# Ledger of designs, part 137: peptides against a protein of PDB entry 8HF1

Target 1, 320 residues: chain A of PDB entry 8HF1
Amino acid sequence: NVMLYATKPTEVMVSFPHQEQVLTVTRLISAEIEKFYVSLDLMNIGVQPIRRSKSLQCLRDPSKKSFVKQLFNDFLYQMKEYGIYAASIAIISLIVEFDIKRRQAETLSVKLMHRTALTLCEKIRHLLVQKLQDMTYDDDDDNVNTEEVIMNFSTPKVQRFLMSLKVSFADKDPKDICCLVFVERRYTCKCIYGLLLNYIQSTPELRNVLTPQFMVGRNNISPDFESVLERKWQKSAIQQFRDGNANLMICSSVLEEGIDVQACNHVFILDPVKTFNMYVQSKGRARTTEAKFVLFTADKEREKTIQQIYQYRKAHNDIA

## One batch from the design tools (peptide; made by RFdiffusion4, then SolubleMPNN)

Design b2_p19_3_s3 (from b2_p19_3, 6 letters changed)
Fold by OpenDDE base, seed 4:
Structure b2_p19_3_s3 (fold): chain B 320 residues (1-320), chain A 19 residues (1-19)
Amino acid sequence: as target 1 above (320 residues)
Amino acid sequence: KLEELEKEIREQLATPIPE
């Protein structure tokens, strides 16, 4: 029971300015995705046979169009919440997924749909990379992965998260670090993982200190739809974190699913805490005497977030 | 800019949420 043995971690709140950096490139990308949705709705892909997946909850969109829209909607969310640099990493995951779906397509119409989505992703990737390069005086592709570029093209939330890692872990012994990072969405785990790899590599004080892994929650899609590769990867990532070969784990709802991880000394909540259960379960992983539980909040939401934490503390103390 | 942000974050990370 996660609740019974939790030392009370030090709870910290890091505030960030709510600046919607509305870049012209983000508006262009959003408009291209909207145009694509109009074209996608007009595509006749035929009635796909409803393969009765035994798991009732996989609303396999009989058109397979909803899955395409979901991936682009998740991308748009990541671009808004984490910034252009994170979006440049996120778009690669879409490219890989649409190429897999294109190759697995049973019909020419479905193959064409995934090809059109892939072509849009490549256009988006070029727009993002070009914008990252426009601020580098040097046209070298390697220069887009500097600490400065990552920070300048990240949202204020992500800037404060990255700097919080730097301040917390600079020049520390890797063995003394056990860090969890919680995010809301499955695809954000991969995006933030890729961003962290580049940030750690660009930050000398972290290069030999932090070894990140990520874990995506089991899809509410039955275990039958998880690729054998995804399940193998999840097991490997958990094992590396248990063995101390990784000292930072990015998670979505995984801890709610009863994945037992070791006691951690740092827990970062990158996205808003939406439920009391999420608060208790995530906080309950920060079990060391010097454990920190770090929340991120917009300055405009600071007071509301503090009041919510007081309510959760009270409710937790009434159960403990 | 980054140094100022580092200072801000160091101060915030040292300041617990009040009881």
Scores: peptide ipSAE 0.642, ipTM 0.966, DockQ to the pose 0.823
Fold by OpenDDE base, seed 3:
Structure b2_p19_3_s3 (fold): chain B 320 residues (1-320), chain A 19 residues (1-19)
Amino acid sequence: as target 1 above (320 residues)
Amino acid sequence: KLEELEKEIREQLATPIPE
């Protein structure tokens, strides 16, 4: 019954050119990570103690190697999908994680593994920062966070997303804004959050207008591995968004099942909609009379994406 | 370049996906 009277949000599609920016730096970084994987596979880290969680599920502690590879694979994905600027933010998160893991290492071999990963991250960070600085005449680290640098080193998708925020929210009252940004991956939430902080700070028309926050879906697979800090952060982020202290929330698709978020006036889907459930749940958050539901698509995939939306609209109307 | 992109995005954001 409540679904019948919800004013359907205005659905908008923003297209972007499919430009594979084949930068030499991205190839170098990919090659260094591949070399590191070969070295990592040869490392003897010993037998990992199976930490029995208090829940009877023997969660095989994911191979400490597989976790390292996952972080670098997620970094490579972010670099490809969001660009070099986003990658420069993403690599800092890897540095922090590997430094924590290095300090928490129970064995010298595991400590060395995380140290080697950390050394690679510092090399990658240097390569990324150097490439960002190549467009700035001044060697000052602060000069890499300009609107121009952010836009030039972002993918066409991210450029259109940032410009869509500028056009949608420039000089608006912060109280009238309730925006959700959906991303596919957990690590993308923090990366796009950092990018948005810098973009908002560099864009006068968005200063004091947008206050971003991010939340990561609960890892249903291992609630025990979610740090108490991450859970506290998620609760705080949701509360800030409910209280209006944050007016833009970046979230992964996992928000669908459990977070009573207020009715939003804007929903941006930064990554492709892969499922009908994601479409319905994300669209169902845009509940105000003038609500916008904005999708981003490559020009080459525009027609396919439109047809998929029509199929989802039809399926949604048949259930309603 | 950015102004042209802004105009393009403004036009796209004003154009709903047809029914």
Scores: peptide ipSAE 0.645, ipTM 0.967, DockQ to the pose 0.834
Fold by OpenDDE base, seed 5:
Structure b2_p19_3_s3 (fold): chain B 320 residues (1-320), chain A 19 residues (1-19)
Amino acid sequence: as target 1 above (320 residues)
Amino acid sequence: KLEELEKEIREQLATPIPE
């Protein structure tokens, strides 16, 4: 019933060149992670104590090695999809996680495993920061957070996303902005949030215009995985966005029916729309009269993406 | 380079996906 009176947002597609950023540093980092996986497989961490926690998690990775590999695989994905600058932010989240796991380690062997992972993360961080500094004559970390450095070390997709924000919101009233940014993966929310904070701070036209927040959708499969801190953060971030204290919200595609977010005037889909449900749910948040729904696509996938949008439009009209 | 990209993005954002 409420769907019939929803103003259809203007759907826009921004294309980007398919350039694999084949940097020597990204190859070196990938090779160091592969060498680390070989060493990790050879590590004897002993029998892990079966925590009788009813959560399915304790059953999936009894060795805790798969979790370490998952975090590095997630990092490699972010470096490939978003670029070196985004990777320099993403690696800090791995450092924090491995330091927590190192401190919580019940055995010396598990403590050593997390310490070795942490040492690799610090090496990767230095390689990334050094590469960002190659464009700056000054060794100061503040000089790597310029608009130029962010843009040059971001993928073509991220460059088009950042420029789309600048063009859309430069010198606007913050009160007139209600923006959602959808990403596929949960860890990408925090990475893109950190990137946007630095980009907004380095871009005068956006500095007092955009106030970003991020939220991670509830994972229905395991409410036990959400730390009390993560749940508190989500509630606070949603409330700030409802109160207008934040006007841009970064969300994972796992926005289940339970997140009551207000009607927005801008929706950006940073990652490919993979499902009809994702299309309908994300588009259904753009409900103002002048709402925009912006998609990003590689030039080579442009035609395929257009055809997919037409199929989704047709299917949406058949159920509406 | 950034100015050219800005112009390209401005044009794309002004062009709806056809029906």
Scores: peptide ipSAE 0.643, ipTM 0.967, DockQ to the pose 0.829
Fold by OpenDDE base, seed 2:
Structure b2_p19_3_s3 (fold): chain B 320 residues (1-320), chain A 19 residues (1-19)
Amino acid sequence: as target 1 above (320 residues)
Amino acid sequence: KLEELEKEIREQLATPIPE
């Protein structure tokens, strides 16, 4: 019984100015990554055994240059879309990943490749942290995790998202909150989770109100040790959200068919809705009578986004 | 700036996407 009688959530659109934060540091980081790609292309890593998994197409061989480039491209995306504060968190995930891959490397050439990538990540981390510290007048307090620093070094989209959480949940009972946050990319879940932890800790009105968790979509990827840990963590995070020990869940996939989560009263879509399925499935999680479905759009794309939502509403009504 | 942003967001969150 799909309760067809789900009260349609109130759909809200929050607009943000399209400001490309052109910081000198972001240009420098981009240029360092580009130089690294040139160097990476010149590296002889030898013939890596193509792990042909039959079922999954191009299993991105995590030992290949393409995987290294992907991680840096995902980082560059996060820095652009979420800002340099989010990038300072995202770079830690790259550091961890490249250190793991360096340790797992079967050849000295692959070890060296991951070491070089790791060295670049440490340089990027230093540049980001230094830039965050430049706004702290008090040289002594290494605490770049203030509400002000987070807001000033976040993109307009992220600023509106954080403020939307503050306005929506300030001084509320944690039990009355069931919030989902959808993001496009897997790695963004951890980045936004870390950002939210710091923001909640820096915002008194949200302290003890919001308890965030994240989930990464099930990678149908091979049961390596990382995938077992990730699966255990995902199960724990989902269970905490079901038990009410967490009241905000960040996810990159619409909870695959079979992750039964309770009816949510808030659904935030941080990244653009690219597909009808994403729209229907994410909106379909906002099932309470007072449920809100909140979209974020650049002012320039507002009209186009509204028209797309009308098309999705029409298509949903034609199937229902 | 933050207070102005808070007001803006409060107003936008109170305004549904039209039918």
Scores: peptide ipSAE 0.642, ipTM 0.966, DockQ to the pose 0.837

Design b2_p19_3_s4 (from b2_p19_3, 9 letters changed)
Fold by OpenDDE base, seed 1:
Order: C-alpha cells, then structure tokens, then sequence
Structure b2_p19_3_s4 (fold): chain B 320 residues (1-320), chain A 19 residues (1-19)
C-alpha cells in the first residue's frame, strides 16, 4: 500500500498594507445609502403574501426591505474590501437585480420601492464612473478599464492579488495553469470576475494566458430563485473549467457542497479563512505537485493569521 | 515602485509559511 503522500500544497502569505480608503466619493455613496435606508423604513409597502416555500429565509421578510438592505450592505462591503473600481462593477449587479424585482413587483408600493433603489444605484454608478474618469482625459468608457485605473482604484489587497496573478502566470502556457480563487460572498465572485476580465485585457502578459470563469454558489435558500440563467452559467463555467477552456475559477466557499473540481496547482484565498472547513476544503483543491495555497493578509493581522493557520494545520493533522 | 513591489510579491510567493 503505497500511501500516496498527497503532496501538501505549499502555503504562502502575501501581505498588504492596511489602508482605509478615505475617498470623498465613498463617503458620499455611504451617506446616500443611509438616507435611502431612512426613506425605506418610512415606506409602507403593506404585508406581502408569505409564500410557504420552506427554504426562502430572504423571501420570508414580509416587508422585502431586508433584501434591499442586504444588497446595498453587500455593495458597501465590496466597495470597502475591494475598492471603487470593483464597486463600479458590483453596482451593475444591483441595477440588474432591482430592475428584475421592479418588473416582478406584485404591488405598486413594492414596484416604487425597487424603482427608488434602482434610481439610487444609477446615481452611485454615475459617481463611481465619474471618479474613475478623473484619471482619464478621454470620455470613452474603455479608457476607465486600463491597468492603471484598475490598480489605482483597487484596495491594497486587490492590488496584491492582481500582481500575484501577474507574477505567477505572466507569459506561461495556459494549459499549465489550474487556478482557484476563493471569495467569501456570492456577489464578490461576479465582481472580481469582471475586474479580472478587464485587468487581463489590459495586461499583455496575461491576455492570452488567463481565461477566468466564476461560479456562484447554489443558493441553498431557493433553487426556485436561482435564475435559470445563473444555473446555466454555473454548469457552463464548471464545464469550461473541467475542459481546460477556462484555467482560473472564482468561487465562493460553496465548494463545500461537493462540486467536483479538478486538482489545481494554485489556490488563492482572497478573503480571510474564517472556518476550519473552508481551510481544509480550499487547501484540498491544491493537489498537484508544486501546488501553492496563497493567503492574503493585512500586515497588522499577519501574526494572527499565521497563528490561525497553525491551529488549522494542527486540527487537520489530528483528523488525518 | 511597481517593479520593486512585484519582486517583493514574488519573494513572498516563494517563501513558505513557517511550520
């Protein structure tokens, strides 16, 4: 019995400076969302019919206001954690969602609520795009998608992530790359995907090297509310990654659900490893010889992160 | 600055987290 010593991936840590983005635009956007929450709390939308589908905690809000607040809170998180460039992509997902909800509204009051949310999203989008254009003299939308704009309007974490991809994969053969990028939140997958597409197109050394895809976790809450589009996208993205037509997959922690993903040579953890299960499952995808498991940490949290990794290593060795 | 930072990132990517 040759115990195939599964070569444990090399665990590495990339540090970034803790920088609070103190942009005037970020403060303005936060203040507009706060004003919107006050207005939203004053909106009388009546009691919505509770559809008895067991799984839909988010749809069980009889006011549907919690879902609206959740989307804006997720946006605020993305703006804080990834920067205003990522936020300019993230806001488009809110626009799409609120337009769908506006069209699906069963009452005029709910329709008005989603319309007000949509109007705020368009205002936020304009503020973000205007700020990205402050570095570009040309009014062309394509000019805001340069490497320089992406880097300057991304958080230090995202900057280090993008540079880590460049350093790791510049001018490599696409077939030699099997990369996973783990993020905490479902909405972050699409946001980071859009950011990566633009970054890869603006980076000659990566343009023909990296083909990204994203996998949104199954909303365990309702397979009925997974748009047929999202389910089709997931199946297509997974298949492209299996077939080698995509070599970088952005995923949320939903690889917990036994999604059979091939052995990867790189695993990037963009967000903090919060659980032992996330550590084991994400690390367990880095199965090739010379596989790297890359963590990102703020310099101030480096020691705490190392200690947490030691605890997870110990716990993993006690179970294995 | 960018090149120096890329070199530091390269070094970090080549340095295992201590055991």
Amino acid sequence: as target 1 above (320 residues)
Amino acid sequence: DKEKLEEEIKKQLETPIPV
Scores: peptide ipSAE 0.622, ipTM 0.958, DockQ to the pose 0.877
Fold by OpenDDE base, seed 5:
Structure b2_p19_3_s4 (fold): chain B 320 residues (1-320), chain A 19 residues (1-19)
Amino acid sequence: as target 1 above (320 residues)
Amino acid sequence: DKEKLEEEIKKQLETPIPV
């Protein structure tokens, strides 16, 4: 009986041109990271003491080198998928993480490894900021946060996403907005949050309309790696969204069934829908009568995306 | 160019994915 009254959201698709923005700076950054990996593989870090933490992850890389490589690979992915502007925000998260790990290092060799990674992150940050400043005559970091700089140094996908927010929400009443933005990866939530804060602040039509927050799903594989701060942030962010103090929530695809989020009128899927479960869970949050479910696709993948959505619709109707 | 692109995006946001 409850299934008959599920207001099906209007599913829409925004297309973007497939442009591989091969900037010289992105090639330089990739080459510096590759050189760093060669040096990292040659580093003798010694045998790390196996902490008897019951988590299977402590067993995979006793050298902690894989964690360093993971963070840089995640950064490279983010630079490619979201652009140089997003990368300038993402690199700060790596700097913070490597500085924490450097301070927590139990050995001189591990401390040196994290220091070398941190030095590379600072070099990457300078290369990114310099490239953003090439469009501004002023050396001030505040001038890199304009709508023009954000748009010019974002990928076509991010450009279409930001423009879709502007078109959807310009001059609307904040109370009439309940928006979710789904991204694939956990680190993307914070990066897109920082990008949106700057974009909203630089866009008069959105400045008093959108109040963003972000949340990261629980990592079931490693509850021990969830910092007390991260858990506090998640609880605060979800409460602000429930109380209406935030009207846009950025979340990763790992929204566990236990995150009670209210019915939304907009759901944006920034990254490709890779699974049926993701489709059902994200679409199932768009429950108002006029709810929109917005997908982003490259023009070349448009037909394939449509066919995938038809398969997901069929499968959803067979279980409903 | 920006305005034309905003209008195109508006049309896409108003066009349901066919059934």
Scores: peptide ipSAE 0.630, ipTM 0.959, DockQ to the pose 0.876
Fold by OpenDDE base, seed 3:
Structure b2_p19_3_s4 (fold): chain B 320 residues (1-320), chain A 19 residues (1-19)
Amino acid sequence: as target 1 above (320 residues)
Amino acid sequence: DKEKLEEEIKKQLETPIPV
């Protein structure tokens, strides 16, 4: 009986101050989205054809309105949890999605709905970019991607995350790095990916050290709605990470069940660990002898988070 | 300020959560 002493990763916790950045721009954006929801609820978009998926589950095509609201709610969450800089990247993804949906609209009413959503996204983008530019003396759009702007317009959680990457990986050999970053939401993967690309490009010590990639969990609810492009992207991203062409992978918790990813030496949990399964599965990816499992917590929630980790450790030891 | 914060983060990254 070779007890495979699965070398348990070293669990560490990085604390961040709880600062609610009450920015006027954030309030304005929230109020504009709320006004849009009232208008959206009044829109007559007609009867939606139930597309029968080839799988016998009559997935009621999620109300085209509910999908629009979901995207804006996810944007509002990203703006709150990651900051204005992350929101400026997140809004571009909404613009792309609503433009695609506008072009694919089967009815004038649905086309108008997506056009109105797109117009709101462009207004939000302008408000965000203007606020990022308020810190720059030069009106050049490229000047908003500096380390200073990224740090100043990111939440304390994101600031500590970026600094943790810098401290962990500055001047290291890229080949010695195998890092996972777990986020809760699907749309956060792409947002944090864009933020990391800009941060790495602005941080000399991380240039050519970190090569990020992102992957979104398969939408188990509707594999038919996953674009062929998204599936191709996911396969390519996994392959790049397996081949060592990418050494940092941003993933949502949905990756846990199906992706044979190599043993990682670093696992960062950017969002709160909400479930025992998320704890076990994410921790189970940190398999090297010197593997680190890094949690982020608000200072006010540190004790509660530690107690939750102790409960998860106990439960994990009782199953093992 | 930034350097002190990087040092504190380094210390936190080197300090295991107690058993």
Scores: peptide ipSAE 0.620, ipTM 0.957, DockQ to the pose 0.874
Fold by OpenDDE base, seed 2:
Structure b2_p19_3_s4 (fold): chain B 320 residues (1-320), chain A 19 residues (1-19)
Amino acid sequence: as target 1 above (320 residues)
Amino acid sequence: DKEKLEEEIKKQLETPIPV
C-alpha cells in the first residue's frame, strides 16, 4: 500500500506564463474538426452488430461516432496544452488508430467513417508540419526536430518542463537518474514520449543521459482495443525501466493501479493534480532521500494550486 | 533570455513549496 510509506519528497513548483498562443493554424485545425463533426453527425452508420464480448462502454456507443469524436477532442486538448510540435506527434497516433479501426471495420459505413477521419488527420498533419517548416525554411523533416523548433512550437508549460529536465539532468550519470513523468491522458504519454526523444537527441547535454520510455493505461474498454503490440510495449517498457536500461518513464494512471516500479528520485507532474489519490500515488513514487516532486502551474493558478497541495498534505497527514 | 530562464527554473526547483 503506497500510502503507508512516510517518504517525504521535496515538493517544488515550476511556474509558467499563461499564454494563449492562438496561432492561425490551430484555429484552422479546430474549424476543420468542427466541420468534420457536423459531417459525422449526418453520416448514417446504422445499427452496429453488438458482439457479446464488448464491454459496457461499447454498448454505450454502438455507432462508434463518440469514440471518433473523443480521439479528436483528445488531440485538440494536446494541441492546446502542449503546442503544435506535440500535436504533430499526437496526430500520428490518431492516424495509426483510425487505420487499425478502418481495417477492423465490419461494415462499409464504418470503414468509410474511419477513412474520412484518417483523411482529416493527414490534412491536419500536413498543416502542422508546414507550420513547423515555416521556421527552418527547409523541406527536410529532420530540420523540424531541432531544440529551437521544439521549444518555439511548445507551450510555456512544455518549455518549462523540458528546461526543468535539462537543468535537473544535464551531464549526470544515467544510473543516478530514476525519473517519472505523470500525465493525465493516455495519448499524452505517446506524444510527450516522441517529443522527448527528439528533444534529447537535439540536446547534447541529455543525449547519453536520458533514455525515455512510456506506459499507457489499459483502456477499460475491451482487451480487443489494446493491440497485442501495445501490451508487448508496456511489458518491455516496464522491464527496461526496472533493469535501468530506461531512466525516465512517462505514465498516466497506470502506476496508480499498483504497477511495481522502483523508487524514483524525480517525479514530474506535467498536468494538474486533480485528485487526492493521484497526489498520494504519484508522490509515493518519489522515495529516495533527495527525491523531488515537481509540479507545473500557470502563474495565474499558482495560489490555487498551492492551496490544493496544502489540502492534500493535510488529508495525507490525517491518514498516515 | 534562455540562460536567465534556466537560472529561474533552477531556483524554483531548489525552492520547496512552503509547509
Scores: peptide ipSAE 0.627, ipTM 0.959, DockQ to the pose 0.877

